# Peptides against a protein of PDB entry 3HUF: the designs that were tried, part 14

Target 1, 320 residues: chain A of PDB entry 3HUF
Amino acid sequence: MWIIEAEGDILKGKSRILFPGTYIVGRNVSDDSSHIQVISKSISKRHARFTILTPSEKDYFTGGPCEFEVKDLDTKFGTKVNEKVVGQNGDSYKEKDLKIQLGKCPFTINAYWRSMCIQFDNPEMLSQWASNLNLLGIPTGLRDSDATTHFVMNRQAGSSITVGTMYAFLKKTVIIDDSYLQYLSTVKESVIEDASLMPDALECFKNIIKNNDQFPSSPEDCINSLEGFSCAMLNTSSESHHLLELLGLRISTFMSLGDIDKELISKTDFVVLNNAVYDSEKISFPEGIFCLTIEQLWKIIIERNSRELISKEIERLKYA

## One batch from the design tools (peptide; made by RFdiffusion4, then SolubleMPNN)

Design b2_p25_3_s3 (from b2_p25_3, 9 letters changed)
Fold by OpenDDE base, seed 1:
Order: structure tokens, then sequence, then C-alpha cells
Structure b2_p25_3_s3 (fold): chain B 320 residues (1-320), chain A 25 residues (1-25)
């Protein structure tokens, strides 16, 4: 989200979140959802127009800012951004930090981008929330992204956590739920005057982890916990592969269970399968290899003695 | 004294700018 602050008292000492939309900036406007009052004698009654665009698809993957357009409203002294005069038709900015000078005002408006990108594990939840979150200047998507700051956990009562949730946890992404999204949707008016009123997602995350025994105490308890073991997996989701890498596993990939030959078995401690393949092909598993789902692996990984548990299970099936 | 003269010059500039802005509006 874009946040503006200013030196001196020209913004009344307050920080403000700018959501996607158009703002008239000037001395003789009243602060509201479309106006920013700036208190200086060197500023026109209506000095500039700020336009913040909704997030692009690219912004979700890059963590880049919503496009920030500045137009001078035909003022005598003009408007500058990062020491450059704004062109007559306005200019658009994708820098994360903007110093906006209105006329000869000695104090600048400092605009900075606070990165917030929300990944969804479920397409139905994305469809429900994406429009509202985009109107807050929050990029949203389903795919894994290095720019992801928050992950929406799918709450199915009585189900195991998804691979996406497991991976988000190990990546140290802030896991949130629908309750946080609902709360976030209500703050739009209150944060106009004070950007510090933005809800802390870390409290939501702490509550999720505290109330769900499927999470370890920390990601660090699981990262590299299986170093020295080797697995084979079907060429499935990127998240599944990256999850196994974060566990410290040596990974081999295959396209079908028929590709699991004696050579692969000799180099592999266990095979990781998705639930659909595990349930459908359980009868056709190669002899002498331990096959498990990611969810079954996760149940082992969250235990304090995970290495001992997995070693025992490998031994049990190699000698059966 | 130098800070007061600087402040007075800033106030005079701010007043000139305010008068110039009032002529355009």
Amino acid sequence: as target 1 above (320 residues)
Amino acid sequence: EEEEEKKKKEEEKEKEEEEELKKEE
C-alpha cells in the first residue's frame, strides 16, 4: 500500500494510507477519501492530482508498487517528483519512494510503498476477496510468489493443512484467515487519518498457530530437519518441490509410478505422492520402498523426533 | 540575530508566494 508522510506540519503530523483512487491535493480541500489537505501558504488551493492504480498481475509477482500518477493542476510553481518537474500531462511512477514537492513548499510529501501481497490457497476464496483487496492496493493471486507477504489458509474444519499452507509456514509468510480479511475490509475509512491503525496480521497469525496443533513451534524446527535423506516425487506442484527442498531433502522427480525402477529405489529413502495417486495406486506400489503423502510426511516433520520416526519407518519397509 | 533574519526572510518569501497564489485563484 502507498503511505504518505510529510516533513513539518503540512500533513498535520499524520501518516495516511492512499488506496487506489484519485485524490485532489491542495491547501483548500478537506481530508476525505478523494482529497488530501496540505497546510502551506506556498501550495495552491487545488495543487495536484494523485491517481493510484489498482495492482497489476505483475505487481503480485514483483512486489512492486501500484502505479502512482501525479498531475499538476496548472499551478504557477508546478509540482516536482524526485527533483524532476512533472510534465504537463502528468507522469506515472513505479519507484517505491517518491519525494513530492508542491510548488515552492520547503517540505516534501514522502510517499513510500509498504509491500503487502496476499496469496490464496483456494481459488474460491481468491474469487471472493480479490476485488476488495485490489481496491485496497493489495496484489492477490494463487501462484507461489517471492513477493508474497501473507497467505490465506483454507479453513476446512477437520482437514489437514494444505501443502500451500505448509510451504507458506516454512517460508515464514504470515498466515492469515478469512477473519483477518474481513477486518481488513472494514478499516478503509479509519486508516485515512492514521496509517498506524492498519491491523497487525501477526496477531492473527499467532492465534492461528496457537489454536492449531498441526503447526510446529517455528519454521526453524522443520527447515533442514531431513538433511541427508533422499526422496522421489511425482512432477507435481512447485510448492511441493520447494517444501521438500526446505526440509533439506535430496529430490528426484518422476512422471509416473511406472518410472520407479530398481535404480531409483536404491538411491531413494522414500517416495512422496499426492493424495489422489496414493489412494488410487496403493495396490501398485513397488515393493521395498516407503511411499507416503506430503500430509503424512508433515505429521512426522512436526514431531520433535522426526528423523528417528522417519528412519524407523524406512527400515520397517526396506526389511519387510 | 541571523536565525531571526532567516526566519523573517522565509516569512517574507512565504508572504510573496501567498500573494502570488492569491492572484492566480
Scores: peptide ipSAE 0.099, ipTM 0.703, DockQ to the pose 0.161
Fold by OpenDDE base, seed 2:
Order: sequence, then C-alpha cells, then structure tokens
Structure b2_p25_3_s3 (fold): chain B 320 residues (1-320), chain A 25 residues (1-25)
Amino acid sequence: as target 1 above (320 residues)
Amino acid sequence: EEEEEKKKKEEEKEKEEEEELKKEE
C-alpha cells in the first residue's frame, strides 16, 4: 500500500494510506476518499492529481508498488517528483519512495510503499476476496511467492492443516483468516485520517496459533529439526519440497514407488508420500523403510521429541 | 538591520507569491 506523510505539518501531522484511485491534492480541498488537503500558502487550491493504479499480477511476485501517476493541474510553479519537474501530460512512477514537491512549498510530501501481498490456500476464497483486496492496493494469488507477507488459512473444523499452511508457517508468513479479511474491508474509510488504524495481522495470527493445537509454538521449533535425516519423496508440489527443505532434510525424488530400489532404501531414512498414494498402495510399500504422509510427518514434527520419535520408527522398520 | 531587511524581503516575496497564487483562483 502507498503511505504518505509530510514535513512541516502540511498533512496536519498525520500519515495517510492511499488506495488505488484518483486524488485531487491542494490547499482548498476537504480530505475524503478522492481529495488530499495540504496546508501551505505556497500550494494552489487544486494543485496536483495523484492516480494510483490497482496491482498487477507481476506485483504479487515482486512485491513492487502499484503505479503512481502524478499530474500538475496547470499551476504557476508546477510539481516535482524526486527533484524532476512533472511533464505536461503527467508522469508515472514505480519507485518505492517518492518525494513530491508542490510548487514552491519548502516541505515535501513523502510517499513510500509498504509491501503487503496475500496468498490464498483456497481458490474459492481468492475468488471471493481478490477484487476487494486489489482495491486496497494488495496483490493476491494462489501460487507461492517470495513477496508473500500474509497467508489465508482455510478454516475447516476438524481437518488437518494443509501443506500450504504448514509451509506458510515455517517460512514465517503471517497466517490470517476470513475474520481479518473482513476487518481489512471495514477500515478503508478510517485509515484516510490515520494510517495507524490499519489492523495488525500479528494479533490475528497469535490468536490462530493459540487456539489450534496443530501448530507448534514457533517456526523455529521445526526449522532444521530433522537435520541429518534423509528422505525420498514423489516429484509432487514445490511447496512440499520446500517444506521438507525447511525441516533440514536431504531430499531424493522419485516418480513412482517402483523406482524405490535397494540403493535408494540404503540412503533414505523414510519415504514421504501424498495421501492418495499412501492410501492406495499401503500393501506395496517397500520392505525395511518407513513410509508416511506429509500430514503424519507434521504431527511428529510438532512434538517436542520429534527426532526421538522419528528415530524410533526408523529403527523399528530397518531391523524388522 | 541587514537581517530585518532580509526578513522583510522574504515576507514581501511570500506576499507576492501568495497574491500570484490568488490570481490563479
């Protein structure tokens, strides 16, 4: 999201979030969803137009800013952005930091980009919320992204957490729910006057973790907890592979259970299977190897004695 | 005296700029 602040109290000592949309900036406008009042004698009644575009799909993967357009409204002293005069037709900016000088005002409006990108685990929830979140200048998607700051957990009562949720937790993404998304939708008007009224997602996250026994106390309890162990997995989702890497595992990949030969068994402590393969092929598991699902692995990993539990299960099957 | 004359010239220049901005109204 774009945030503006200014020196010399020209924004009344307040910060403001600018959502996608058009704003008239000047001395003689009233603060609302489309106007920014600036208090200076050196600024025209209607001085500039700011236009913030909705996020692009690329912005979801990069965490880059929504495009910021500035147009001077035919003022005598013009408008500058980053010490450059704005052209007659206006100019567009993709920099994360903008210093906007209106006329001869000695104080600048400072615009800065706060990165916020929301990943969804469920396509139905993405379809429900994406439009509203994009109108807040928040990129949204389903795919894993290094720019992801928040992850929407699907609340299914009594179900195991998904691999996406497990991975989001371990990569230290703030896990949120539908209650937080609803709250974000209500603050749009209140943050015009005070950008600090933006809801803290960390409180929502703390409440989710506290109320769900399927989470460890911290990501640090699980990260590298299986260092020194080796696993084999089906060439499945990228998220499953990255999850196992964050556990500190050495990973071998195979295409089918038939590819699990004596050589692979000799180098591997356990095999990670998806639920469908685990349930369909239980009778055809290789002898002398521990096979489990990622969900079964997660249930062991969240225990304080995870290394001892896994070691005991490996020993039981290697010497059986 | 020179600081008061500088301050008066700055105030006069600010008034001229404020009057010029009032003509764009």
Scores: peptide ipSAE 0.092, ipTM 0.669, DockQ to the pose 0.049
Fold by OpenDDE base, seed 3:
Structure b2_p25_3_s3 (fold): chain B 320 residues (1-320), chain A 25 residues (1-25)
Amino acid sequence: as target 1 above (320 residues)
Amino acid sequence: EEEEEKKKKEEEKEKEEEEELKKEE
């Protein structure tokens, strides 16, 4: 989201969130959803127009800002952004930090981009929330992204957490739920005066982890917890691969169960399968190797004695 | 004395800028 602040009390000492939309900026406007009052004798009654675009799909992957358009409203002394005069038709900016000078005002409006990108675990939840979140200047998507800051866990009662949720947790992404998204939707008007009124996602996250026994106490409890072990997996999911890497596993990839030869078995402690292959091929598993799903592995790695549990299961199948 | 003269010059400059802006608006 865009946040503005200014020196010299020209914004009344307030920090303000700018959502996607159009704002008239000047001395003789009243602060509301479409106006920003600036207190300076060197500023026109109506000085500039700010237009913030909704997030693009590219912004979700880059964590880049919503496009910020500035137009001078034919003022005597013009408008500058980052020491450059704004063109007659207005200019658009994609920099994360903007110093906006209105006329001869010695104080600048400082606009900065606070990155917030929300990943969804399922397309249904994305379809419900994407429009509202985009109107808050929050990029949304389904795919993993290095720009992802928050991950929406779907609360299906009685289901195991998904691979996406497991990976988001180990990546130290802030896991949130629908209750946080609801709260975000209510604050849009209140944050006009004070950007500090934005809800803390870390409180939501702490409550999720505390109330769900499917999570370890911290990502650090699981990161590299299986260092020294080796696994083989189907080349099907990038998230599953990255999850296993974060556990400290040596990973071999295969295309079919038929590719699991005696050489691979000799070098591999266990095989990780997706649920569909595990359920369909359970009768045809290679002899002398431990096969499990990611969800079964997760149930082991969240335990304090995960290394002992894995070792015991590997031994049980080598001597059977 | 020098701080009061500086403050008066800033107030005078601020009044001139305010009068220039009032003529264009």
Scores: peptide ipSAE 0.089, ipTM 0.682, DockQ to the pose 0.161
Fold by OpenDDE base, seed 5:
Structure b2_p25_3_s3 (fold): chain B 320 residues (1-320), chain A 25 residues (1-25)
Amino acid sequence: as target 1 above (320 residues)
Amino acid sequence: EEEEEKKKKEEEKEKEEEEELKKEE
């Protein structure tokens, strides 16, 4: 989201969130959802128009800011952004930091981008929330992205956490739920005058982790916890592969259970399968290899003695 | 004398700028 602040009390000493939309900026406007009052004798009554675009699909993958358009409203002294005069038709900016000078005002409006990018675990929740979040200037998507700051878990009562949720946790993404999204949808009016009124997702995350025994205390408890072990997996999911890499596993990939030969068994401690393959093919598992689901592996990895538990299961099947 | 003349020129320039901003009214 864009945040503005300024020196010299020209913004009344307050920071303001700018959501996607159009704002008239000037000395003789009243602060509302479409106006920004700036208190200076050197600023025109109606000085500039700010237009913040909704996030692009590219912004979800890059963590880039919503496009910020500035137009001077035919003022005598013009408008500058980052020491450059705004063109007669207006200019668009994708920099994360903007210094906006209105006329000869000695104080600049400083606009900065606060990175917030929300990944969803399921398409149904994305379809429900994407429009509202985009209107807050928050990029949204389903795919994994290095730019994601928050992850919406699929909370089904009595289900295990998804691979997406496990991976989001290990990569230190803030996990949130629908309650936080609902709260975000209500703050749009209150944050016009004070950007500090933006809800903190970290408190939501702490409450999720505290109230769900399927999470370890920290990602660091799981990262590289299986270093020195080797696994094989079906080449089905990039997220599953990245999750197993974060556990410190050496990973071999195979295309079918029929490709699990004596050579693969000799170099592999266990085989990781998805639930569908595990349930359908359990009768056809090769002898002498430990097969488990990612969810079964996760139940072991969250335990304090995960290495000892895995070692015992591997040994049990070598003697079976 | 030179500092007072500089200060007067700055005050005249500020007044001209304030009058010119009033014409956009």
Scores: peptide ipSAE 0.082, ipTM 0.656, DockQ to the pose 0.048

Design b2_p25_7_s2 (from b2_p25_7, 13 letters changed)
Fold by OpenDDE base, seed 5:
Structure b2_p25_7_s2 (fold): chain B 320 residues (1-320), chain A 25 residues (1-25)
Amino acid sequence: as target 1 above (320 residues)
Amino acid sequence: MEKEKKKKEEEEKEEEEQKKLLEEE
């Protein structure tokens, strides 16, 4: 999201979130959803127009800012952004830091991009929330992204957490739910005066972890917990591969269960499968290898004695 | 003392004149 602050008292010592939309900036406007009052004798009554665009799909993958347009409103002394005079037709900016000088005002408005990028595990939840979150200047998507700051867990009562949720947790992404998204939607007016009123997701995240026995106490309890073990997996999911890497596993990839030869078995401690392949192919599993689902693996890795549990299960199947 | 007072009065007058110009914009 864009946040503005200013030197001196020209913004009354307050920070403000700028959501996507159009703002008239000047001395003789009242602060509201479309106006930014700037208190300086050197600023025109109506000085500039700021226009913030909604996030692009590219912004979801890059964590880049919503496009920031600045237009001078035909003022005597103009407007500058990053020491450059704004053109007569206005200019658009994709920099994460903007120093905006209005006329001869000795104090600048500092606009900075605070990255918030929300991944959804469920396409139905994305479809429900994407429009509202985009109107808050929050990029949204389904695919894994290095720019992801928050992950929306799908709460289906009695279901295991998904691979996406497992990976988001180990990646140290802040896991949130629909209650947090609802809360974000309510703060839009209150953050006009104080950007610090933006809700912290960490309390929501702590409550999710505390109330769900499918999470360890921290990602650090699981990261590299399986160091020294080797697994094989079907080339099915990037998130599954990255999850297994974060566990410290050496990973071999194969295309079919028929590709699991004696050489691969000799180098592999276990095979990781998705539920669909596990359920369909359980009769055709190679002899002498431990096969499990990612969800079964997750149930083992959240235990304090995960290494001993896996070792015992590998031994049982090597001698069966 | 007298030069600083005169400079402050000139700065205040220039601020008032800038204020008037910006009150007309």
Scores: peptide ipSAE 0.034, ipTM 0.557, DockQ to the pose 0.098
Fold by OpenDDE base, seed 2:
Structure b2_p25_7_s2 (fold): chain B 320 residues (1-320), chain A 25 residues (1-25)
Amino acid sequence: as target 1 above (320 residues)
Amino acid sequence: MEKEKKKKEEEEKEEEEQKKLLEEE
């Protein structure tokens, strides 16, 4: 989201979030969803127009800013952005930091981009929330992205957490739920006057972890916890692969259970399967190897003695 | 040199005067 602050109390000592939309900036406007009052004798009554575009699909993957357009409203002394005079037709900016000078005002409006990108685990929830979140200047998507700051967990009562949720947790992404999204939808008006009223997602996250025994106390309890072990997995999911990498595993990939030969068994401590393959092929598992699902692995990993538990299972099946 | 120095001194005076005006409003 764009945040504006200013020197010399020209914004009344307040920070403001700018959502996608159009703003008239000047001395003689009232603060609302479309106006920004600036208190200075050196600026025009109506000085500039700011236009912030909705996020692009690219912004979800890059964490880049919504496009920021600035137009001078035919003022005597013009408008500058990053020491450059704004052109007669206006100029557009994709920089994360903008120093905006209105006329001869000695104090500048400082606009900065706070990255917030929300990943969804569920396409139905994305379809429900994407439009509203985009109107807040928040990029949204389903795919893994290094720019993601928040992950929406789907709460199904009595189900195991998904691989996406496990991976988001280990990546130190802030896990949120529908309650946080509902709260975000209500704050749009209050943050016009005070950007600090933006909901803290960390409190939502702490409450999720505290109330769900399927989470370890921290990502650090699980990261590299299986260092020195080797696994084989089906080449089915990038998230599953990255999850196993974060556990410190050496990973081999295969396309079918028939590709698990004596050579692979000799180099592998256990095989990770998806639920469908595990349930359908449990009778045809290779002899002398421990096979488990990611969800079964996760239940072991969240235990304090995870290495001892896995070692006992490997020994039991390799020497049986 | 003298014109740039004089312009900078005028800008600093305008900045100080505007700062006082913003502290009094």
Scores: peptide ipSAE 0.024, ipTM 0.529, DockQ to the pose 0.039
Fold by OpenDDE base, seed 1:
Parts: C-alpha cells; sequence; structure tokens
Structure b2_p25_7_s2 (fold): chain B 320 residues (1-320), chain A 25 residues (1-25)
C-alpha cells in the first residue's frame, strides 16, 4: 500500500494510507476518501491530483507498487516528483519512494510503498476476496511468489493443513485467515487519517499457530531437519519440491511409480506422494521402500524427534 | 538548535511570500 508522510506538519503530523483511487491534493480541500488537505501557504487551493491504480498481475510477482500518477492542476509553480517537474499531462511512477514537492513549499510529501502481497491457497477464496483486496492496493494471487508477504490458510475443519500452508510457514510468510481479511475490509475508512490503525497480521498469525497443533513452534525447528536423507517424489508441484528442499532432503523426481527401479530404491530413503496418488496406487507400491504422503511426512516433521521417527519407519519397511 | 531555527524562519518567510503570490491569482 502507498503511505504518505510529510515534514513541517503539512499533513498534520499524520501518516495516511492511499488506497487505489483519485485524490485532489491542496490547501483548501477537506480530508476524505478523495481529498488530501495539505497545510501550507505555498500550496494552491487545489494543487495536484494523485491517482493510484489497482495492482497489476505483475505487481503480485514483483512486489512492486501500485502505479502512482501525479498531475499538476495548472498551478503557477507546478509540481515536482523526485526533483523532476511533472509534465503537463501528468506523469506515472513505479518507484517505491516518491518525494512530492507542491509548488515552492519547502516541505515535501514523502510517499513510500509498504509491500503487502497476499497468496491464497485456493481459487474459491481468491475469487471471494481479490476484488476487495485489490481496492486496498494489495496484490493477490494463487501461485507461489518470493514477493508474497501473507498467505491465506484454507480452514477446513478436521483436515490436515495443505502443502501450500506448510511451505508458506517454512518460508516465514505471515499466515492469515478469513477473519483477518474480514477485519482488514472494515478498517479502510479508519486508516484514512492514521496509517498506524492498520491491523497487525502478526497477531492473527500468532493466534493461528497457537490454536493449531499441526504447526511446529517455529520454522527453524523444521528447516534442514531431514538433512542427509534422500527422497523421491512425483514431478507434480514446484511447492512440494521446494518444501522438501527446505527440509534439507536430497530429491529425485520421477513421472510414474513404474519408474521406481531397484537403483532408485537403493539411493532413496522414502517416496513422497500426494494423497490422490497414495490412495489410488497403494496396491502398486514397490517392495522394500517406504512410501508416505506429504501430510504424513509433515506429522513426523513437527515432532521433536523427527529424525528418529523417520529413521525407525525407514528401517521397519526396509527389513519387513 | 540555532541552524534549525534559522531554517524554519527562512521557510516561514518563503511560505508568506508564496501566500501573497497565490492570493494575487
Amino acid sequence: as target 1 above (320 residues)
Amino acid sequence: MEKEKKKKEEEEKEEEEQKKLLEEE
């Protein structure tokens, strides 16, 4: 989201969130959802127009800012952004930091981009929330991205956490739920005057982890916990691969269970499968290898003695 | 302290001069 601050109390000492939309900026406007009052004698009654676009699809992957358009409203002394005069038709900015000078005002409006990118675990929740979150200037998507700051956990009562949730946790992404999204949607009007009123997602995350026994105490308890072990997996998802890499596993990939030969079995401690393949193909599992689901692996990983537990299961099935 | 006060007084004078220029428009 864009946040504006200014020196010399020209913004009344307050930080303001600018959501996507159009703002008239000037001395003789009242602060609301479409106006920014700037208190300086050097600023025109109506000085500039700020237009913040909704996030692009690219912004979700890059963590880039919503496009920030500035237009001068035909003022005597014009408007500058980053020491450059704004053109007559207005200019657009994708820099994360903007110094906006209105006329000859000695104080600048400092606009800065606070990155918030929300990944969703399922397309249904994305479809429900994306429009509202985009109107907050929050990029949203389904795919894994290094720009993601938050992950929406799908809460199905009595189900194991998804691979996406497991991976988001190990990546140290802030896991949130629908309750946070509901709260976030209600705060839009209250943060116009004070950007500090933005809800803390870390408190939501702490509450999720505290109330769900499927999470370890920290990602650090799981990262590299299986260093020295080798697994094989179906080449099905990048997230599953990256999850197993974060566990410190050496990974071999295969296209079908029929590709699991004696050579692969000799080099592999266990085979990791998704639930659909595990349930459908359990009768066709190769002899002499431990096959488990990612969810079964996760249940071992969250235990304090994960290495001992997995070693015991490997031994049990290699000598059965 | 003294440099910041002088800067503020200079900024206030510039603002007053610009106010006159904007009140004449």
Scores: peptide ipSAE 0.035, ipTM 0.647, DockQ to the pose 0.108
Fold by OpenDDE base, seed 3:
Structure b2_p25_7_s2 (fold): chain B 320 residues (1-320), chain A 25 residues (1-25)
Amino acid sequence: as target 1 above (320 residues)
Amino acid sequence: MEKEKKKKEEEEKEEEEQKKLLEEE
C-alpha cells in the first residue's frame, strides 16, 4: 500500500494510506476518500491530482508498487517528484519512494510503498476476495511468489493443514484467515487520518498458531531439520518440492511408482507421495522402502525429536 | 537555535509572498 507522510505540519503530523483511486491535493480541500488537505500557504487551493492504479499481476510476483500518477493542476510553481518537474500531462511512477514537492513549499510529501502481497491456498477464496483486496492496493494470487508477505489459510474444520500452509509457514509468511480479510476490508475510512489504524496481521497469525496444534513452535525448528536424509518424490507440485528442500532433504524426482527401481531405493531413505497415490498404490509399494505422505512427514517434523523419529521409521522397514 | 529561527523566518516570508501570488489567481 502507498503511505504518505510529510515534513513539518503540512499533513497535521500524521501518516495516511492511499488506496487505489484519485485524490485532489491542495490547501482548500477537506480530507476524505478523494481529497488530501495540505496545510501550507505556499500550496494552491487545488494543487495536484494523485492517481493510484490497482495492482498488476506482475506486482504480485515482484512486490512492486501500484503505479502512482501525479498531475499538476496548472499551478504557478508546478509540482516536482524526486526533484524532477512533473510534465504537463502528468507523469507515472513505479519507484517505491517518492519525494513530492508542491510549488515552493519548503516541506515535501514523502510517499513510500509498504509491500503487502497476499497468497491464497484456495482458488474459490481468491475469487471471492481478490477484487476487494486489489481495491486496497494489495496484489493477490495462488502461485508461490518470493514477494508474498501473507498467506490465507483455508479453514476446513477437522482437516490437516495443506502443503501450501506448511510451506507458507516455513517461508515465514504471515498466515491469516478470512476474519482478518473481513477486518481489512472495513479500514478504508479509519486510515484516512491515521495509517497506524491498519489491522495487525501478526496478532491474527499468533492466534491461528496458538489455536492449532498442527503448527510447530517456530519455522526455525523445522528448517534443515532433516539435513543429511534423502527422499524421492513424485514430480507433482513446485510447493511440495520447495517444502522438502526447506527441510534440508536431498530430493530425487520420479514420474510413476514403476520408476522406483532397486538403484533409487539404495540411494533414498524414504518416498514422499501425495494422498491419492498413497491410498491407491499402497498394495504396490516397493519392498524395503519407507513410503509416506507429506502430511505424515509433517506430523514427524513438528516433533522435537523429528530426526530420531524418521530414523526409527527408516530402520523399521530395512529389517522387516 | 539561530539557524532554525532564520529558516523559519525565510519559510514565513516565502509563505506570505506565495499567499499574495495565489490571491491574484
Scores: peptide ipSAE 0.035, ipTM 0.643, DockQ to the pose 0.110

